# Ledger of designs, part 13: peptides against a protein of PDB entry 3WG5

Target 1, 218 residues: chain A of PDB entry 3WG5
Amino acid sequence: LAKNIVYVAQIKGQITSYTYDQFDRYITIAEQDNAEAIIIELDTPGGRADAMMNIVQRIQQSKIPVIIYVYPPGASAASAGTYIALGSHLIAMAPGTSIGACRPILGYSQNGSIIEAPPKITNYFIAYIKSLAQESGRNATIAEEFITKDLSLTPEEALKYGVIEVVARDINELLKKSNGMKTKIPVNGRYVTLNFTNVEVRYLAPSFKDKLISYITD
Target 2, 218 residues: chain A of PDB entry 3WG5 as posed
Amino acid sequence: LAKNIVYVAQIKGQITSYTYDQFDRYITIAEQDNAEAIIIELDTPGGRADAMMNIVQRIQQSKIPVIIYVYPPGASAASAGTYIALGSHLIAMAPGTSIGACRPILGYSQNGSIIEAPPAITNYFIAYIKSLAQESGRNATIAEEFITKDLSLTPEEALKYGVIEVVARDINELLKKSNGMKTKIPVNGRYVTLNFTNVEVRYLAPSFKDKLISYITD

## One batch from the design tools (peptide; aimed at target 1 D50 G107 I121, target 1 (a further copy) G47)

Design b1_p10_8_s4 (made by RFdiffusion4, then SolubleMPNN; from b1_p10_8, 6 letters changed)
Fold by OpenDDE base, seed 1:
Structure b1_p10_8_s4 (fold): chain B 218 residues (1-218), chain C 218 residues (1-218), chain A 10 residues (1-10)
Amino acid sequence: as target 1 above (218 residues)
Amino acid sequence: as target 1 above (218 residues)
Amino acid sequence: MGVELEVLNA
């Protein structure tokens, strides 16, 4: 039985192998406690595609709902962050945040210019992001345009276009608005109706390693 | 005499040497036409520090007011974009955009982790960003915090804290709100009062090179 | 070179 516990944790910065470890740790803690959900406050400019795909898989394998919350205002679920969000059970955004800009690149040149991915790689990620959107019942056309048009959206646009489920100013509003919502993807093979009635909110702190990585990756 | 012409151009993507060329081209066109101003619709995640500093210098050397407009909604003046904005004659932001996150990094490791800049470099950019803020009469404490706290702000916060001058939904609202404002830095040694009464708005298109670079750097 | 998803460079 899910407890009336919701975990909240922050993941900030680039998506790397260490970000996977953070997601894994946070989700595992919340799973172990049979939490109603975990809310990940996400602020990322993007990162590694491999780490992103691993994170998406980890979220999809979660025994509890994983809510991606683009927070605080000014934060982004950019690039890899968008994929992660689209792979999650629920997407929320704070006002003044953004989502999108999902082009795959081969990296940055010595002059800081983007090295474009070959069409084969771009097409792979188009298919991938569309799949994430389709599987979650989100707007696959917009998901494609996050790549093809390098589109970024406001929370209001993202909600309007069916990319996200909630616009919320804070955790309390998020809990209130998302209460009774169904997860957009299955949890253990079933769509879960979120129950945020009388929930205890528990904040997870970053580990020392998480802090060190954030310090080196900031 | 400045004509009642305002140029609008878009600069999107990473700040590179090519971005400098775009700024230079756009500003030069507007200078040649003795425009009242150029509005640069900026959407950037950041980029190269060298290119950023060159762009700031180019803006500061402009014969006409250069308005940085973080646009459209969902766009950012992130990292290098914040420096550029702070180096400009006026900063506007659309609702749902962001500014900040200005930590200098040495680059990304092979695993996508950020390589932190040594304290000497970080301190250099702290001094630099504070100088830009001070010279433009903007909030130098917040400018510092864009680095030291990796702070990002909404348009409303940025306006409130005295980082920017205008929140505007579109070009028409920007022109209306900024009409009669003084530039935050000098134009040819003098602070200019913007006159957007009966202005002709001219949009500058990206060059083929600009498109190609955007394609390679996206 | 691993595929990077566009990183908002700091």
Scores: peptide ipSAE 0.099, ipTM 0.381, DockQ to the pose 0.233; fails the geometry check
OpenDDE base, seeds 2, 3, 4, 5: peptide ipSAE 0.036, 0.051, 0.033, 0.043; ipTM 0.254, 0.352, 0.368, 0.534; seeds 2, 3, 4, 5 fail the geometry check

## One batch from the design tools (peptide; aimed at target 1 L106)

Design b1_p11_1 (made by RFdiffusion4)
Pose (drawn by RFdiffusion4):
Structure b1_p11_1 (pose): chain A 218 residues (1-218), chain B 218 residues (1-218), chain P 11 residues (1-11)
Amino acid sequence: as target 2 above (218 residues)
Amino acid sequence: as target 2 above (218 residues)
Amino acid sequence: STFIPITFKTS
């Protein structure tokens, strides 16, 4: 009961209804165990807007900080993952990862051709991504460009431009660098200072169902 | 005189990419065997827009008539399934089935809440559903109300209002009543008269991949 | 009933 606990979970692949269930399961475990924070290792090339908005909402309502960590090297928080990142308490990127490219689309034709959205819906997601950035004090100008210019950024660029808070190789380095940082959004109405000294790290294994469903969608 | 071959397939659940694959697989089989028609027993609550549009497109390119049959009793062709029906060569409904209810939403939230669709998406789908109805000679005024009023119809109401062509209890009654009917959209440029005199019915089983994905869904 | 119109491009 007198411990400092950080949960680490993994989320890979397309952001779908099932991805929401994962976020909710992992975050719920951390909440019920009074964790200082939960670190989500995120690697997503794309996903659905509805599941993305539900995840952002779940993060906003989280009783503990949610740290989105674009990891491992080569991972991306592209498309839906970018909103999830902008909608969270802190963003960390591992070296060689990517963030951005968030243009909303109606989807894919028989060809694999892109089915663009009506111009106005593009404006809707611009307003939504600007809102997430402003609510978290992040660079909304660059966030808008994730859509309008299909802008993508490396870790160092994302840091310089004020989109993320940490560049870290691993969980330990992430804890060291983010220790003492304020969350970019509140936890239960308050902005919180992260206390990662003398912390117990607990890894949450993805379930059989997680790995299987992810593989199938792949 | 001649023996006419009719294929029958079942398509159930949410409309997704796997559903497009089912439509493509079952239709290709019927085309290669020079079938008179393929009948799809459809039961769907809804699904994704891109896959629905890809299915409508696949049906437009079909070299043989595609008859959408809302079956069994209790089934519905709601939301995305309504567009598939309106985009097909002939629509049949079993007693006690439903069609319509197509108001687009961005999706469902955590607590029963619904994420509203911006007006542009709503107007986009109004134009699209009116277009499918106009191209097939079905009631565009009522088709709009599937969206603007979330209108849902019984089979008897759907026939009366000119949205569908046949009300049938089974495959036997469907072939009997639809024999001699012209298709509502062309097959390769011409409107085909359906010949169901001297008919061999062939049932297509769902594949291993089909069964697995649906068991996981159940 | 469900109807999902928007998704994001896969990278």

Design b1_p11_1_s1 (made by RFdiffusion4, then SolubleMPNN; from b1_p11_1, 6 letters changed)
Fold by OpenDDE base, seed 4:
Structure b1_p11_1_s1 (fold): chain B 218 residues (1-218), chain C 218 residues (1-218), chain A 11 residues (1-11)
Amino acid sequence: as target 1 above (218 residues)
Amino acid sequence: as target 1 above (218 residues)
Amino acid sequence: TVLEPISFKTV
C-alpha cells in the first residue's frame, strides 16, 4: 500500500551520468518505500543529452510519481532540465525560477562562443522535446520554442502556457496545490491521482558518496 | 618527437564521472599526438570529490603537460575546480575569473542551506588540498584557507599568493607567458619546460557524444 | 556519490 510518504531530494547543477545515478538512487529509495511521490528539487543550467535521455527514461520507468520542482528561487530547469521536467509526472516551479533555453549546441569554442548544432541535431531535439510535451499533455509549441527561440519562461508564464502544473513557494505549497492532480504521464501504465493528504515529508540527503563529492566541490 | 602542437579543450560545469571522461578523452588525444601540452579551459562551480580525485590522478598520469586555464572571464575554478587546478602541471586564469571556495559540504538541505561536513571530512580535504599545493610547489597555506575561510581569489591575488602561474586574457597570451615555464608537477617523472614557440593550437571539439549532450542541456 | 553541481559544458 502506498505510504503517505513523499520523498524530497535535491539535484543541483549539470546533468551527467552522475546526475542519472542521483535520480536513480533517489527514485529507487522512494520506490522501495512505496512513497506517494518523490519531489526532485531541480536546479540545473543544462547537461548531457545522453544522461538527460537516460534520466527521462528512468523517470518514465518509475514505479512512483516523480515531481520535478524547480527550486529554490533563483534556480532553473534550463536545457536538459527542461527535458527532464517535461519527461516527469508533474512539474512545479518556485517563484523566481526559470525553465527553457533548450537550443542545442555542439559546445563552446575556445573564445566562449557557442558551436552551433547542425540542423539535423536541432531537428532531432525539436522532435524529442515535442514528444515529451505531447506525451505529458503539455504545450508542445512552447516546447519547440524552447529550442527555436531559446525561450525561457517564468513560472507564471510556464503555468500560463501549460508547460508546468504548479507554481509553489515551498514544498508545503507544492503538496497542497498538487494534491489531487493526475500525473501528466503514466506510472506503471496508469495515470495516478496524487494524494498528499497528511503525508510525511522525508528528505533524502545525499549519499555518503554524494557528500564526499559535495565536500570537495562546494 | 613532441610536435609543436598545443591542444585546447573546454571543460565547463560540474565535476563528475563524465567530466573525468572528458579529461581522459582530451588528455588521451593530446598524448596520442605527442602534443607539447593540452590546455583545459575550465569553468566549474565544483563537483564530485571522487571524480575530482580521479581527474587529478588522470592529470598526474598524463604523458604531456596539462594546463588548467580558468576561462573565459566570468569563469571559476571553484571547489573541485581548485583541486583539479592544484593537481595540474600549470594553472592560468583569465582576468575576471576566480579560484577557491573549497569548503567541503555534505550537500544542501531542502531549504537550500548547506549541510556541513563533519570535521573529519573537512580535515581530510584540508590535508588533501595542501598535499596538492605542496606537490606542485604552490601556496599550501592559501590552499588550506580555500577550505577554512572558504576563500576565493582573483587571478591577481592567486598569482600574488603563488597559487597559480599565469594571468592571461586569452590562449595566445597564455602561451606567451607560459613559454619556458617548468611544469609544477612532473610529466612521466620529469619536470618539463614548456615550449610554445611556433606552436599549432588545435582546438578539441566535444565528441559527437559530448555534442549530443551539449545539444540538450545548453 | 554526492556530486556537487556538475557545471554544464552542455547547453
Scores: peptide ipSAE 0.028, ipTM 0.277, DockQ to the pose 0.247; fails the geometry check
OpenDDE base, seeds 1, 2, 3, 5: peptide ipSAE 0.021, 0.022, 0.024, 0.023; ipTM 0.253, 0.254, 0.254, 0.263; seeds 1, 2, 3, 5 fail the geometry check

Design b1_p11_1_s2 (made by RFdiffusion4, then SolubleMPNN; from b1_p11_1, 6 letters changed)
Fold by OpenDDE base, seed 2:
Structure b1_p11_1_s2 (fold): chain B 218 residues (1-218), chain C 218 residues (1-218), chain A 11 residues (1-11)
Amino acid sequence: as target 1 above (218 residues)
Amino acid sequence: as target 1 above (218 residues)
Amino acid sequence: TSLEPITFETK
């Protein structure tokens, strides 16, 4: 029987429009091969809000399930990464990772202090993150607190509070635990039950361009 | 005889992944309606390099000619805007606008000083901007100097040096001057001669999302 | 608007 394919790709660093290109490329490859899912190993401290919104939209438009996996241990889905996760079909975290700290900022001042976003912007992102949580059946109260309290959660807390779906140490444990789960958002208008029985894991490497721009942004 | 359509849309502010969404939306609308061209009234101080590269790619993949028009007077195609212009099928500028100042930076330091890009990054963007100029039959030496000297040009200088194709005060003058010009890059693998005879101008407005994100980034 | 950390601007 032909093995179903699960793609695994890594996205690391700041969320940028180049990160969008990585997501788009990876998801497109997985779509073209009719993969069962793509798992994105995400490690980000945050980034651009606009890039984040594009990435969320690209995930939501995916023809296959996109699983955000905060990995490896020590990684984070901080700030923009949390929004991306909340916009995805399934969220997993490895032990020793974090999610949250979503307060929008305008930037850093000349003295290195954070320039706070005006209430209008903060309120916009509160509404946005709450919508992502609501649409995915995740905890909208905690999603708001990721902004209002700059809350960061452990995997165990995030699972307990209904922010994420899986805690897993590695890809194999993730596949095992998420097998038979329904996507938290629809794929092509339908909630999909994940089938990770008899799957082949295929790793996608960053393109030369990806490596170069990561080198530019890091 | 059915009028050929020319779309006109405005893109203003920082180049971001949201700016990509604007370009994509506008070009897609014009493609769907088989427009003769789309004119993008561009006013940008620059922005993200990754977003810029995506926008350039989206323009190059357009099924119709994309004209970058630095407009209104007082506008600029600064930094990322210059790359976008050089990646387009035709560049026009209004009197009193500017193009150039393309030196890549890593960001702003805590004291508000520019963090210079390392030579490796600078050299990458030199190669990139030169390739855009060469592919479009524009002045690659000046394109390099946009980085190496942080050069900014007037419309008259840019025209004189073969960086741009048209100086025009308004859309009507632009259409008149560019009628019968060939695109500087191919459309669907072919250089297109612009036909602005008997055209209807249609203006595209920003979406609610576009307005909101512009409000967030400004 | 940035979500921490600030991302690269090209000037």
Scores: peptide ipSAE 0.038, ipTM 0.268, DockQ to the pose 0.180; fails the geometry check
OpenDDE base, seeds 1, 3, 4, 5: peptide ipSAE 0.032, 0.031, 0.031, 0.029; ipTM 0.247, 0.252, 0.269, 0.255; seeds 1, 3, 4, 5 fail the geometry check

Design b1_p11_1_s3 (made by RFdiffusion4, then SolubleMPNN; from b1_p11_1, 5 letters changed)
Fold by OpenDDE base, seed 1:
Structure b1_p11_1_s3 (fold): chain B 218 residues (1-218), chain C 218 residues (1-218), chain A 11 residues (1-11)
Amino acid sequence: as target 1 above (218 residues)
Amino acid sequence: as target 1 above (218 residues)
Amino acid sequence: TSFEPISFKTV
């Protein structure tokens, strides 16, 4: 009997190699338990492109659905976070969150000024983000504008424009709304219908302390 | 300057060769005027599979986005109507409408009993409806269940399960909600972002009497 | 191709 388990984990802060390790660990745990899905509560201002691409690849290789949830209110999937979201099986956002602002930069100068990425790099990420959007059946034009206009969207806008799938205030609402949805990208080569009926919600923390909560979708 | 024109036409009743002619005519008019889209207000209990397949093919060949809108409240995209919707560039439903019930039949017996389609025919339409759903990035599992379970869905369910894109009470709400969405299938080989900002709504009737209404999306 | 560390920091 497939345990109707959903994992929930938080990833916060800059996207780094450590963030990759967190994604990898969390997804691996959920894969091992044959969870119905993992929800990653994401709050990031962005980070490293290399780590981001590795995370996207790890999500794409996941044996279970990986849901990116921009949470809590006030959180963002900014820059690298948007790429990660667009590469995931389902995107949700809490009201009062944002997504976008994906313009690649080389870094910051000593005075705090942005060092602009050369056109070659910018164009690479335009192609990349458009691919992520297209593969997930999301709005690749808006995905491009996340770079070319450094566009940021509200949950309502992102939903409307077909960037995301769910707006939800909390995990319970997310589970309720996403129940019966199909993943936007394949899991093991197939699109999966999410089944969050009678689920056990298991919270993962960096400290491996799992909190168990039962959730019933009516 | 591309005239921001949206055509709206109604198709009601059984799907027949005449229904194909209506679709063809309405789409052709909108194509000729380079409309941003055509919205077909669809209310059908189903009809002929041959006519349905021709309509789907005509929609797929359209030079403009064809939006199926199950309208008004109380309408259905039943049986053949669901296939047509799933083959279209965008599906909307009004609250109080339905979609599904796609089990193919050979017809009705003299006593009004359904003559069941043989497995070969049923399996053909399962494959067909799944293809329509998959090509449009919609829920192919639910599409199959429209046949195998003779499933019918509410707008809310159909939206939730990823069968449709919009729930809207009227054309104004439809335009407002679908503005900035991408078509679920290509138009001339590309996905199109709908632009319903400052549109002129032109109603087509079987009698060719066009009613013009201006709509501004905020 | 050494992708120079491209930082995605939104200001």
Scores: peptide ipSAE 0.031, ipTM 0.251, DockQ to the pose 0.162
OpenDDE base, seeds 2, 3, 4, 5: peptide ipSAE 0.026, 0.041, 0.031, 0.024; ipTM 0.285, 0.291, 0.271, 0.282; seeds 2, 3, 4, 5 fail the geometry check

Design b1_p11_1_s4 (made by RFdiffusion4, then SolubleMPNN; from b1_p11_1, 7 letters changed)
Fold by OpenDDE base, seed 3:
Structure b1_p11_1_s4 (fold): chain B 218 residues (1-218), chain C 218 residues (1-218), chain A 11 residues (1-11)
Amino acid sequence: as target 1 above (218 residues)
Amino acid sequence: as target 1 above (218 residues)
Amino acid sequence: TSLEPISFETV
């Protein structure tokens, strides 16, 4: 029986155009090999709205399920990371991680204070994040509160409120718990039932460019 | 007579948080040495709105005049670069450069098409760019058209329409033509008359980090 | 030279 392949890749740091390239590359590799899924281990404080929207679109266009896994313990899917997660086929979190804090800002002033986004931008992202939640059958009220209250949730809270699907300590527990789950959004127009029975886990390494960008953004 | 110092630094590529750090570093060095001005040789296709707004704010908080110089020939101050220029104390352009094309977008789709900004965002940036133009006594109608028509101007057009103050082939011509001009916005609450008589020109080199970021973004 | 329009960050 040809082993179903599950790819695992790490994406860490700020969400940028380079992060889009990483997502695109990783998903493309997994698509080419007809993987059962790709798991993206995500740790991000946030980043660019444009890159975020492109990443969400790339996930939604994926020929395979894309699982966002907020990992390891101590990681976060903050801001842009929450949107990416909500746009994905399945969200998992490790214990000791966080999700939320999605208030759009224009940036940071010289004194380190947040430059507030105008209400028009905030309202746009409220509509957008609610759309992502609604399309995926996730809690749209909490998705809105990620912006309006700058709410952050623990994995247990996020699971309880129907923001995420899985709390898992590692890849093995994730595969075990997500086995038999349906994707929260369609893959090629169809909801897919995940089959993680007898899978081979393949780790994708960052490219040289990925490593260099990480070194600079750290 | 202590020679008045004019610093010159290059900023090239996409406007990011790293570009802000470059502006901050360069302006700080020039402030510490009580320079007559700093000239930033700018070549940018645009970039992040947040970084742009922070750069504008950093320029407006400068203790010395900040001159944006679109240089060399073939360079552009596109999108975010135009806002930065309009927020500065003086704008110069070399022949064969361009300024404008300020329409905000959310990003690029996978097919390379522009993801349009919602009208609310577009209108915010129209108000913002007009404010920058008005505060600096520059053409606010053209500033609006940089967004609404995605207008780009030659140096000669930009000068003619009162968008910029100087057309110059090099630093020496820039210093010659801008000598005796008043800053278009205040420095420490006062409009400064530029004195480029008997100045020493000092070039600031990019940091190692600046070079590394440029290598990655190219 | 693809004009990069102003992008917003979600923080």
Scores: peptide ipSAE 0.058, ipTM 0.605, DockQ to the pose 0.329; fails the geometry check
OpenDDE base, seeds 1, 2, 4, 5: peptide ipSAE 0.036, 0.042, 0.037, 0.044; ipTM 0.533, 0.528, 0.457, 0.585; seeds 1, 2, 4, 5 fail the geometry check

Design b1_p11_2 (made by RFdiffusion4; failed a check: a repeat of another design)
Pose (drawn by RFdiffusion4):
Structure b1_p11_2 (pose): chain A 218 residues (1-218), chain B 218 residues (1-218), chain P 11 residues (1-11)
Amino acid sequence: as target 2 above (218 residues)
Amino acid sequence: as target 2 above (218 residues)
Amino acid sequence: STFIPITFKTS
């Protein structure tokens, strides 16, 4: 009861309705265990807008800080993952990862050709991504360019441009660097200072169902 | 005189990429065997827009008539399934089935809430559903109301209003009533008259991949 | 009933 606990979970692949269930399951475990924070190791090339918006909402309502960590090296928080990151308490990127490329699309034709969205829906997702950035005090100009210019950024660029808060190789380095940082969005109405001194790290294994479903969607 | 071959397949659940694959697989089989028609027993609550548009496109390119049959009783062709029906060569409904209810949404939220579709998406789907209805000679005025009023219809109402062509209890009654009917859209440039005199019915079983994906869904 | 119109490009 008198411990400082950080949960670490993994989320890989297309952001779907099942991905929401994962976020909710992991975050719920951390909340019920009074965790200082939960770190989500995120690697996503794309996903659905509805599941992305539900995840962002679940993060906004989280009783504990949610740290989105683009990891491992070579991972990306592209498309839906970018919004999830902008919608969270703190963003960390591992070396050699990517963030951006968030243009909303109606999807893919028989060819694999891109089916673009009506121009106005592009404007809707611009307003939504600007809102997430402003609510978290992040660079909304660059965030808008994730859509309009299909802009993508390395970790160092994302840090310089004020889109993320940490560049870290691993969980330990992430804890060291983010220790003392304020969350970019509130936890239950208050901006919180992260206390990662003398912290117990607990890893949440992805379930059989997680790995299987992810593999199938792959 | 001649022996006419009719294929029958079942397509159930949410409309997704796997559903497109089912439509493509079942239609390709019927095409290669020079079938008179393929009948799809459709039961769907809804699904994804890109897959629905890809299915409508696959049906437009079909070298043989595709008959959408809302079956069994209690089934529906709601949301995305309505577009598939309107995009097909002939629509049949079993007693106690439903068609319509197509108002687009960005999706569902955590607590029963619904994420609204921006007006541009709504107008986009109004134009698209009116177009499918116009191209097939079906009631475009009523098709719009599937969206603007979330209108849903019984089989008897759907026939009366000119959205569908046949009300049938089973495959036997469907072939009997649809024998001699012209298709509502062309097959390779010409509107084909359906010949169901002297018919061999062939049922297509769902593949291992089909069954697995749906068991996981159940 | 469901209807899902928007998704994101896969990278």

Design b1_p11_2_s1 (made by RFdiffusion4, then SolubleMPNN; from b1_p11_2, 6 letters changed)
Fold by OpenDDE base, seed 1:
Structure b1_p11_2_s1 (fold): chain B 218 residues (1-218), chain C 218 residues (1-218), chain A 11 residues (1-11)
Amino acid sequence: as target 1 above (218 residues)
Amino acid sequence: as target 1 above (218 residues)
Amino acid sequence: TSFEPISFETV
């Protein structure tokens, strides 16, 4: 019986146009192979709103389930990472990771102080993050509080509050726990039941360009 | 008589945190040598608002005059580049360059369409760009129109409207025309009269990191 | 870990 293929790729660092290119490349590879899913191991402090929105849109347009996995322990899906997660087909977190802190800013001042976003920007992202949560059947009130309170959650809290679907220590535990789950958003207009029985895990490496960008953005 | 040192550096491409690092590095080198000025040859389509604001702040905090020179012919100081220019001690443009097009956006959609910024963001940047123009004694009405009309100007128009101070074909013409001009904003609380008599021009090259970033962002 | 919140682009 041909093994179902699951891709695993890592995306680390700031969310930029290059992060979009990574997502697009990784999802496209997995789509071409008709993979059961792709798991993106995400570790991000946040980044650009435009790149984030494009990534969310790319995930929503995916022909296969895209699982965001906040990994390894110590990683975060902060700010833009939370939006990306909330826009995905399934969210998993490793123990010792975090999600949230979604308050939009205009940037940092030279002294390291945050330049506050105007209230209309904040309200735009409140509406946006709430829509992502609502569309995915996740906690829209907590999604709002990720902005209004700059809330960050542990995996256990995020699971408890209905922000995420899985707490898993590694890919094998993730596959085991998510097997038989339905995607939180549609794939090609349908909620897909994940089938991780008899899977082959294929790891995607960063391209040379991806490695170079990560090295520069680090 | 010890020659006055003028540094020249190039900053090209999108305005990012790396562009800030380039500005900071270049200005710091010129400050350490007590240069008469640094000329930044700027060619940018725009970029991140946070990086732009940090660059403006870094220029305003400079211990030496920072001259923005839109160069070479065909270059632009678009969007973020216009703000940076308006925040600088002197603006020059080469013939065949442009400045303006400052309408803020949230980003581009996957189909290449612009995601419009909420009106409050637009109003914030209107207030900001007008403050830069007013502080530098430049045309605040045109600065506003760079946003409200997405206006772009030729060097001749920009000079005519009091947006810029110099039209120059090259560094030698820039030095000649700007000699004896006062900075449009203070240097250490004082308007400095530029002295480009008997100058040594020193060119700063991009670091390895800068070259790598430009290669990736291109 | 400095969270870089969602930054806006000025085009």
Scores: peptide ipSAE 0.038, ipTM 0.457, DockQ to the pose 0.349; fails the geometry check
OpenDDE base, seeds 2, 3, 4, 5: peptide ipSAE 0.032, 0.027, 0.029, 0.028; ipTM 0.289, 0.278, 0.279, 0.425; seeds 2, 3, 4, 5 fail the geometry check

